# Peptides against a protein of PDB entry 4AID: the designs that were tried, part 64

Target 1, 242 residues: chain A of PDB entry 4AID
Amino acid sequence: FDIKRKTIEWGGKTLVLETGRIARQADGAVLATMGETVVLATAVFAKSQKPGQDFFPLTVNYQEKTFAAGKIPGGFFKREGRPSEKETLVSRLIDRPIRPLFVKGFKNEVQVVVTVLQHDLENDPDILGMVAASAALCLSGAPFMGPIGAARVGWVDGAYVLNPTLDEMKESKMDLVVAGTADAVMMVESEIQELSEEIVLGGVNFAHQQMQAVIDAIIDLAEHAAKEPFAFEPEDTDAIKA

## One batch from the design tools (peptide; made by RFdiffusion4, then SolubleMPNN)

Design b2_p14_3_s4 (from b2_p14_3, 10 letters changed)
Fold by OpenDDE base, seed 4:
Structure b2_p14_3_s4 (fold): chain B 242 residues (1-242), chain A 14 residues (1-14)
Amino acid sequence: as target 1 above (242 residues)
Amino acid sequence: SARLREYAARLRAL
């Protein structure tokens, strides 16, 4: 096994990104760990476009498996087959920031699957899943102009908190999820209780600053473990509008 | 908000 691992301290927690142990049949695969929360992200892409493909066929599937449910609140009866509301929402949180970063004109099928393997009841798998999905795409050779970072920001005792625990989130006046590139905020999702727009905007900035360490960690992992970039030339769509 | 979208758009233009 050629196992590559990047470890960083992030928000007072150890983030581990690992590749080469599991899901080696995927184009990219990353095992991400924060605390005792563990996710597997896999990225797979088709090497050709389907005839008559008019849109970019990206599918993102976040799933919390029943074997992880011994540590997931309410997990004992996840019916296999239909995504929960949480799984549907988190799949969209991952989809939204990554979809715009694919090279224009790329219409090969892409599947990103994020599987929660373990949950510690402190670290939510959603942020970890976003990070892992970004890393898996960067390793895959797909024409993805990542990485993205992601962060959750809380507001506890008049301060920003990076990736608050589920217990700290009970005292938080903000649940702010941000995803972005090194240069740009791609996605913001927020639930806010009686906070000024200034505090919220400051939270977006804080998130974007704090995710740089994750972006750098994904880049470092990719330098050591990425596949060769898939040779993709976009069809010159500007020649069809003349 | 419209302003958060504008802010995210400004951050994309940096």
Scores: peptide ipSAE 0.018, ipTM 0.596, DockQ to the pose 0.058
Fold by OpenDDE base, seed 5:
Structure b2_p14_3_s4 (fold): chain B 242 residues (1-242), chain A 14 residues (1-14)
Amino acid sequence: as target 1 above (242 residues)
Amino acid sequence: SARLREYAARLRAL
């Protein structure tokens, strides 16, 4: 099978985006690695709309499965069947920036699944999962106007830190997650301790600047490995509201 | 970079 890989240096860490080895039955599939943290993102979309579908049926599932329990914090017996709080929150962090980027009127079912395969205890799989999901969608041929990039920004010793480690985050006065396109910020989520609005806005700008390398890496991967775009013409819904 | 930008441009033109 044809394996395509993009490797970049990002925040002093090697980011690897790989496609073509795993989950080849998906419309898009990306294995993303940063440090020893490894995630698999898959994107699958229906080739037809369900009868009577009135909303866009996007489902995003982030999962930290028990099979990696020897390398995942808290790996003692997550009861099979209920998302953890983290899995629920990260699923929303991925959903929020990607949902607006689908072509208006597209109502085919889309499923994004991000599975944590390994965790190094330094690199949080959430940001890596956002990047991998973006890449998988760009490879899928779905009518997705991505890519998005994502970044976490910390504030440690009076400076911005890109994708702080879990240990650096203990000393950080900011946990700022940003997702965006090349041109726009799409999502901000933040936990902040006693910082000025100026520092926070500067953190959003820093994140948006730093994610451009990831956006460019996804574009480069997609140029070499994307499926043909799904032929979708939005129905002229303006004619039904007259 | 041309193909995905052209695809994104086509999707923005729909």
Scores: peptide ipSAE 0.018, ipTM 0.579, DockQ to the pose 0.232; fails the geometry check
Fold by OpenDDE base, seed 2:
Order: sequence, then C-alpha cells, then structure tokens
Structure b2_p14_3_s4 (fold): chain B 242 residues (1-242), chain A 14 residues (1-14)
Amino acid sequence: as target 1 above (242 residues)
Amino acid sequence: SARLREYAARLRAL
C-alpha cells in the first residue's frame, strides 16, 4: 500500500489527510482526521459524458452511517435510506463551493461521497468533510480547479475562534462556515446573534486566512499522490458566439 | 485564478 499522509496543526488541532489505505477503487479517496472525528471522502467520475447530457451531473452525498452509531450524536436511531436534515445541509455546504470549480463544459458524472466514520463529540465532521472532499477531488484527476479550504468561525468572549468545539459553539455568538480557494471566498453560511457587520466580515476574512494552511496541505498531498489529470479538453464554447 | 492554473499545470507536469 502506498500511503501518503499530510499532517498540519490547524486551529490548535492536528489535521491529518491520508490517501492510499482505503477506498482505492475511487478516483480520489481521502481519510481525514481531526481529533477523533474521522471522515472518508471519495470522488468518482465517469470517463465519458452520457449522450444528451445538458447539465453538469455532480452529486454530493454527506452521510453519517449507522456503523458510526454510538460515536455520533443520535446515531442509534438512524434508519437506512433517507438523509437527515443535517446530512442534506452538509451535502449542500460541500456542493456549493466545489460545483463552480469544475472546468466549464465538463458534463461527465461526478460523485462525491463523504462518510463520517467516527465522531469525537468535539470536532464537527462537516468542516472536515468539506476539506476531505476537496482533497479527494484534487487527487482524483477530475478537471476540478480546487482545492477549496473550509473553516468554521465562532465568536467567543469577544474573539474569533477557528473551528470551535461543539461545546464552545454553545457559547458562540457566531456560527460562520466559509469555504474558498486560495484567492476567493466561494461560500458563506452564517448564523449570527447580535453582532455587527464588521465582526461578521472580519470573521469571513479570518476564515479565509486560516483555511490557507489547509489549501496548502491539500496541494502538498496532491503533489505526492494525485492521479494523472483526466484528458479533458473543454469544447471551445466561445466559437459559438462568433 | 492564476494560482489554480499553476496548480493544475503542476499536476499535469507530474
């Protein structure tokens, strides 16, 4: 097994990105760990477009499977089949920032699956899932113009907190999830209690700054473990406007 | 971005 691993300190926690141990049948697969929260992201893409495909068929599925029950809050009652509200929300949080980063004209089916394998009850698997999905896509050879980073920002005791624990989040006046590239914010999702716009905007900037270490870690992992880029030439869609 | 193009170019040069 050729296992590649990147480890960084991120917000006072160890983030580990690993590939090559599991899910090797995927185009990209990353096991991401922060604390004792563990997620597996897999990226799979079709090597051809379906006849008559008119839109980009990206699907993102975040899931907290029953085998992680007992290590996930409420996991004992998860029935197979329908995503929870949280799973649906997190799937969208992952989809939103990555969808625009695929090469224009690419209409091959892409499936991103993020599976929570373990939850430590401190580190939310959503941010970790976003990071892992980004990394898995960068490793896959898909025409994905990532990586994205992601961060949660809290506001606790008059300060920004990077990726607050679930307990720190109870005291936080901000739940701010940001995803972006090295150069741009791609997505913001926020729940704010009685904070100025200045503090919120400062939180977005803080998130974007703090995610650079994750972006650089994904790049470093991909430089050592990415598959050959899929040979895709976008159809010159500018030739139809002449 | 230029950096994403450079990253994609680096991945193609591996």
Scores: peptide ipSAE 0.018, ipTM 0.549, DockQ to the pose 0.116
Fold by OpenDDE base, seed 3:
Structure b2_p14_3_s4 (fold): chain B 242 residues (1-242), chain A 14 residues (1-14)
Amino acid sequence: as target 1 above (242 residues)
Amino acid sequence: SARLREYAARLRAL
């Protein structure tokens, strides 16, 4: 197996991005690890557009399998079939920043699936899922203008905290999720308790600065493991304005 | 790689 791995220190934690071992039938597949939290992202895209396809058919599915929770006391059997509220929200958090980054006019079906394989009860798999999805798309050869990075920012004891643990988040006055490219913020989602706009804007800037190391790690992985770019020429929409 | 930077630069020039 041609396994490629990138490892970085990120917010005092080790982030590992791996490809080439599992899900080899996908266009892109990345195993991402932070602490003992492990996610698998897969990207698959159709090699042709469906006749009469009017919109870009991107589907993002984030899934927390009940067996990944082997350390969570209190197993409610998640019935196979309906996403939880969390799974629905995280699927949207992944979708929002990636959807605008596909080449205009690309209307081939794209499916991103993020599966939580392990959860350490400290590191939330949502941020890791965003990073893994970005990496899987960059490896796929799809006309995706990524990577995106992502970060969660807390405000604890009068300071910004990158990717606070679930326990640190209980003391945080901010839950700020940011996603972006190297050059731009693409998405902000925030829950704020009694903080100034200056602190919140500073949190967005902090997140965008801290995600650059992740963006660079995805680029380095893609340099060594990306498929050849899919031959897609956008229809010249400027020829219709003449 | 120079190739991914060139591809990103080509896609920014479209």
Scores: peptide ipSAE 0.015, ipTM 0.559, DockQ to the pose 0.231

Design b2_p14_4_s1 (from b2_p14_4, 7 letters changed)
Fold by OpenDDE base, seed 2:
Structure b2_p14_4_s1 (fold): chain B 242 residues (1-242), chain A 14 residues (1-14)
Amino acid sequence: as target 1 above (242 residues)
Amino acid sequence: MGVKKLEEALAKRY
């Protein structure tokens, strides 16, 4: 196994991005760990476009497996077959920032699957899943103009908190999820309790600043482990220069 | 600009 690993300290927690141990049949596969929360992201893309494909067929599936449910609140009752509301929401949180970063004209099927393997009850798998999906795409050779980073920002005791624990989030006046590239915010999702717009905007900026370490970690992992870029000629080369 | 870092990272392999 050619195992590549990147480890960083991020928000007072160790983030580990690993590739080459599992899911080697995928185009990209990343095992991401923060605390004892563990996710596997896999990226697979078709090497040809389907005849008559009119739209970009990207699917993102975030899933919390029943074997991880021993540490997932409410996981004991997940019937196989329908995504939970959380799984649906997190799948969208991952989809939203990555979808616009594919090269224009690329209409090959892309499947991103994020599987929660373990949950620690402190670190939410959603942010970790976003990071892992970004990393898996960057490793895949797909024409993906990432990486994205992601961060959750809380507001606890009059301060920003990077990736608050599930317990700290109960005291937080803000649940702000941000995803972006090195240069741009791509997605904001926020639940806010009685905070000024200034504090919220400051939270977006804080998130974007804090995710740079993750972006750099994905780049470093990709330098060492990415597959060769898939030979794809974009319809518009201006999207590569941005 | 993020594309350039990944492209530069991949280009450094050749």
Scores: peptide ipSAE 0.010, ipTM 0.542, DockQ to the pose 0.821
Fold by OpenDDE base, seed 4:
Structure b2_p14_4_s1 (fold): chain B 242 residues (1-242), chain A 14 residues (1-14)
Amino acid sequence: as target 1 above (242 residues)
Amino acid sequence: MGVKKLEEALAKRY
């Protein structure tokens, strides 16, 4: 196995991004670990467009598997087949920031699958899933203009907290999820309890600053493990507006 | 708030 690994300290926790051990049949595959929470992200893309494809067919599926359910909050055997509300929401959190970063005119099918393999009950696998999905896309050779970083920001005892634990989040007045590139914020989702717009905007800035280390870690992993870029030339759509 | 409005609000702080 040619295993590549990047390890960083991030918000006082060890983040590990690993590729080459599992899911080698995918275009990109990343095993991401923070604490004892473990996710597998896979990216697969079609090498051709379907005839008559008029939209970009990106599918993002976040899944918390039943074998991890011994440590998943709520402990219920998920019935195989329908995504839970959480899985649907997290799939959208991953989809929203990545969708705009595909090269315009790329209409090949792309499937991103994030699978929670382990949960520690401290580190929510959603942020880790966003990071892993970004990394898997950067490794895949798909025409994806990433990486994206992601961060959760809490507001605890009058301070910003990067990726608060599930227990720290009970004391948090903010659940702020931010995703972005090195240069831009691409997505914000927030639940706020009686905080000023200034504190919320400061939280977005804090998140964007703190995700740079993750972006750099994905770049470093990609330099050592990315596949060759898929040769894609967008059809010149400017020829249809003349 | 649309991404563009947030970017405009953030850009006013730098």
Scores: peptide ipSAE 0.007, ipTM 0.486, DockQ to the pose 0.031
Fold by OpenDDE base, seed 5:
Structure b2_p14_4_s1 (fold): chain B 242 residues (1-242), chain A 14 residues (1-14)
Amino acid sequence: as target 1 above (242 residues)
Amino acid sequence: MGVKKLEEALAKRY
C-alpha cells in the first residue's frame, strides 16, 4: 500500500492525517487521529451528472458507529437506522462550509461519509471529522475549492482554548466552532454564556489563525497523494441567457 | 471573493 501520512502538533495535540491504507475504493479517504479519537472520512463523486439533475446533490453523513460505543458517551445500543441528534448536527456542520466551495455548475453526486472509529472521551470527533472530510475531498479529484480547516474555541479562565477537551468544555463559557479556507471564514456555530461580542469575534479570529496549520497539512498531504483533478468545465449558463 | 483553488495553493509551494 502507498501510505501517505502528515503529522502536525495542533493545540498541544498530535494530529495525524493518513491516506492509502483504508477505503481505497473511495475517490478520497483519510484516516484522521487526534489523541485516541479516530475518524475515517471518505469522499465519493459520480463521474457523470444524472439526467435531469437540477441541483448539486451533496450528501454528508457523519456516523458514530456502535462498534465504537464502548468508548462513546451515551453509546447505549442506537436503534439501527436513525441518526442521533449529534450525528445530524455534525453532518450539517461539515456540509455548510464545504457546499459553497464546489465549482459552480457541478451537479454530479458527491457523498462524504465520516465514521467515528474510536473516541477517547477527551477529543470530540466533530472537529476531527470536519478536517478529515476536507482532506478526503482535496484528495478525491472532485472540483472542490478547499481545503477548509476547522477549530473549536473555548473560553476558560479568561483565555481562548483551541479544541478544548470534553472536561475543559464543562468550564468553558464558549463553544465556538469555526470553519474556513486560508482566506475566509465560511461557517461559525456558537453556544455562548454571557460573553461580549469582542470576545466572540476574537474567538473567530483565533480559530481562523489556528486552523491554518491544518489547511497547510491538508495541502501537504494532497501534494503527495491527491488524485488527478476530475476534468470538469462548467457550462457557461450565462451565455445561454443572452 | 475568489476561493483559492487547491491547485493554486499547491502551485504556490513550487
Scores: peptide ipSAE 0.008, ipTM 0.548, DockQ to the pose 0.313
Fold by OpenDDE base, seed 3:
Structure b2_p14_4_s1 (fold): chain B 242 residues (1-242), chain A 14 residues (1-14)
Amino acid sequence: as target 1 above (242 residues)
Amino acid sequence: MGVKKLEEALAKRY
């Protein structure tokens, strides 16, 4: 097995990005770990467009499997087949920043699946899932103009906190999720309690600064582990306007 | 900066 791993310190926690051990049948696959929270992201793309495909067929599925809940107090068997409200929300949080980064005119089917394998009850798998999905796409050879980074920002005791724990979030006046490239913020989602616009904008900037280490870690992993780029030339739609 | 680094890194591998 050609296992490649990148490890960084990120917000006082160890982030691990690993590829080459599992899901080798995918175009890209990344095992991401923060604390004892573990997610598997897989990216698969079709090597041809379907005849008559009018839109970009990207599907993102985030899944919290009930077997990862061996430590989660809550004995409700999730019936197989319907995403929870959380799974639906996190699937959208992953979709929103990645969708605009595909090369214009690419209409091959793309499937991103993020599976929570373990949850430590401290580190939410959503941010880790966003990072893992970005990394899996960068490794896949798909025409994806990533990476994206992601971060959650809290406001605790008058300071920004990068990726607060679930317990620290109870004391936080802000739940700010940011995703972006090295050069731009692509998505903001926020729940805010009585904070100034200045503090919120400062939180977006803080998130974007802190995610650069993750972006650089994905690039370093991709330098070593990415597949050959899929040969895709967008149809020159400007040649029809001459 | 990030996309160019990935493209340059991929281009240096081939």
Scores: peptide ipSAE 0.009, ipTM 0.547, DockQ to the pose 0.890

Design b2_p14_4_s2 (from b2_p14_4, 6 letters changed)
Fold by OpenDDE base, seed 2:
Structure b2_p14_4_s2 (fold): chain B 242 residues (1-242), chain A 14 residues (1-14)
Amino acid sequence: as target 1 above (242 residues)
Amino acid sequence: SGVERLKEALAKKY
């Protein structure tokens, strides 16, 4: 097994990105850990376009498996088959920032699957899932113009908090999820209680600054572990210069 | 960009 691992300290927590141990049949696969929350992201892409494919067939599926649900609030009764509201929302949170970063004209089927393997009840798998999905895509050889980073920002006791715990979030006046590249914010999702626009904008900037360490960690992992880039000639080369 | 850095990292590997 050629196991590659990147470890960083991020928001006072250890983030681990690992590849090469599991899901080796995927184009990219990353096991991401923060605290005792563990996710597996897999990226698979078709090596050809389907005849008559007119749209980019990206599917993102975030799922919390029943074996992880023993530590997930309300997890005791997840019937296999239909995504929960949370799983649907998190799948969209992952999809939104990554979809625009595929090379224009690429219409091969891409499937990103993020599976929560363990939940610690402190670290939400959504942010970790976003990071892991980004890393898996960067390792896959797909024409993905990532990485993206992601961060959650809270506002607790008059300060920004990076990736607040589920308990710290109860005291937070902000639930701000940001995803972006090194250069740009790609997605913002926010729930805010009685905060100024200045504090919110400052939170977006704080998130974007704090996610750079994650972006750098994904790049470092990709340097060591990425597959050869898939030989894809885009119809429009201008999309490669962004 | 992050993508340029990734491309550079990949280009150093191959």
Scores: peptide ipSAE 0.016, ipTM 0.575, DockQ to the pose 0.925
Fold by OpenDDE base, seed 3:
Structure b2_p14_4_s2 (fold): chain B 242 residues (1-242), chain A 14 residues (1-14)
Amino acid sequence: as target 1 above (242 residues)
Amino acid sequence: SGVERLKEALAKKY
């Protein structure tokens, strides 16, 4: 197996991004680990557009499978057929920042699947899932203008905390999820208790600064393991206006 | 918004 791995220290935790061991049938596949939380992201894209396709058919599916339920809080046997509210929410958190980064005019079907394989009860797999999905897309050869990074920011004891644990989040006055490119913030989602706009904006800036190490780690992994870019030329829609 | 101004400021820094 040609296994490529990138490891960084991130917010006092080890982040590992690995490719080449599992899901080799996907266009891109990344095993991401933070603490003992483990996710698999896969990206698959169609090599042709369907006749009459008028919109970009991106599907993102985040799932917490029942085999991980011995380590996931609320481990009732999820029947395979219906996403939970959490799975639906996290699928949207992943979709929102990645959807705008596909090359305009690309209308081939893209499927991103994020599967939680292990949960440590400390590190929420949502941020890890966002990072893994970004990495899987960058490895796939799809016309994706990533990577994105992602970070959760808490406010605990009058300070910003990068990716607070589930226990630290109980004491946090902020749940701020940020995703972005190297250059720009793409998405903000926030739940905030009695904090100033200055603290919140500072949290967005803190998140964007802290995610650069993740973006750089994805780039380094892609330089060593990405597939050849898919040959896609957007139809010059400006040539029809002349 | 303040967030949009921050996005624009970040986009100019990199």
Scores: peptide ipSAE 0.009, ipTM 0.486, DockQ to the pose 0.043
Fold by OpenDDE base, seed 1:
Structure b2_p14_4_s2 (fold): chain B 242 residues (1-242), chain A 14 residues (1-14)
Amino acid sequence: as target 1 above (242 residues)
Amino acid sequence: SGVERLKEALAKKY
């Protein structure tokens, strides 16, 4: 198999982005690892628009499937059923920053699936899932103007912490999730305990700075492993208003 | 929203 891999040190942890081993039938597929947390992101897009399609049909599905019996919190056999609250929230966290980055007028169906394969109980798979989804889209050839990076920022002992562990998060006065491009913040989600607006704004800036290494890692992976860009010309909708 | 104001404030710092 032609396996391409990018490895970086990120927040004192090794981040690995890998493609070419698994899910090769997808348009893009990335296996992302941080610690012993492992996620698979796949991107698939339709090569044509459905007749009468009036909106962009993007679906994002984050899944914490219990492949590791006993290592995922709530590891009772969830039958193939309704997404958990966490799975629903993380699916939205991934959707929000990526949706605006598709070329205007692209209305082909896009499906992003993020599957948690392993969880170490230290590294949250949500941030890793955002990174993996971004990478999978960049590899796919879809008209996606990414990559995005993502980061979680904590506030522990009067300092910013990049991607705090689940144990460090118990002591954190901030749970700040940020996603963005190289140039812009696309999404912020935050839970904050009695912190100044200055500390929160500083946290968003810290997140955006720290995600650049991830953005660069996705770009480097894409330079070596991306499919040819899908030939898409948006219909000139401005010509119908003249 | 507070998020839009935050995006605009950050976009002005770069």
Scores: peptide ipSAE 0.015, ipTM 0.473, DockQ to the pose 0.035
Fold by OpenDDE base, seed 4:
Structure b2_p14_4_s2 (fold): chain B 242 residues (1-242), chain A 14 residues (1-14)
Amino acid sequence: as target 1 above (242 residues)
Amino acid sequence: SGVERLKEALAKKY
């Protein structure tokens, strides 16, 4: 197997991005690890558009598998076949920042699947899933104008904390999830407890700065392991609705 | 959008 791996220190934790071992049948596949939390992201895209396709058919599915449920909070209540509320929310968190980054007029089916393989009860798989999904898309050859980075920011003891543990989050006055490109913030989702707008805006800036190392790590992985870009020319008919 | 205003505010700081 030609296994490519990128390892960085990120927020005092080791982030590992790996490709080439698992899910090689996908267009892109990344195994991401932070602590003992492990996710597999896969990206698959159709090589043609369906006749009469009028919208971009992107599906994002975040799932926490039942075999990992003994290490996942609330995992014992997962009914097979229906996404939990968490899985639905995280699928949306991944979808929101990536959807705008596909080339305009691309209407081939794209499926991103993020599977939680292991959970350490410290590192939430959602941020890791966002990073892994970004990396898998960058490796796939899909017309995706990524990478995105992602970060969670807490506010603990009057300071910003990058990717707080689940225990540190109990003391946090902020749960701020940010995703963006190197140049721009794409998505913000926040739950805040009596914090000023200045602190929240500072948290977004902090997140965007801290995710650059992840973006660079995805680029470095892609330089060594990306597939050839899919040749896509948009049909001129979508240029008229500017 | 709120995100666009945030992007503009961030772009003014860099």
Scores: peptide ipSAE 0.016, ipTM 0.460, DockQ to the pose 0.035

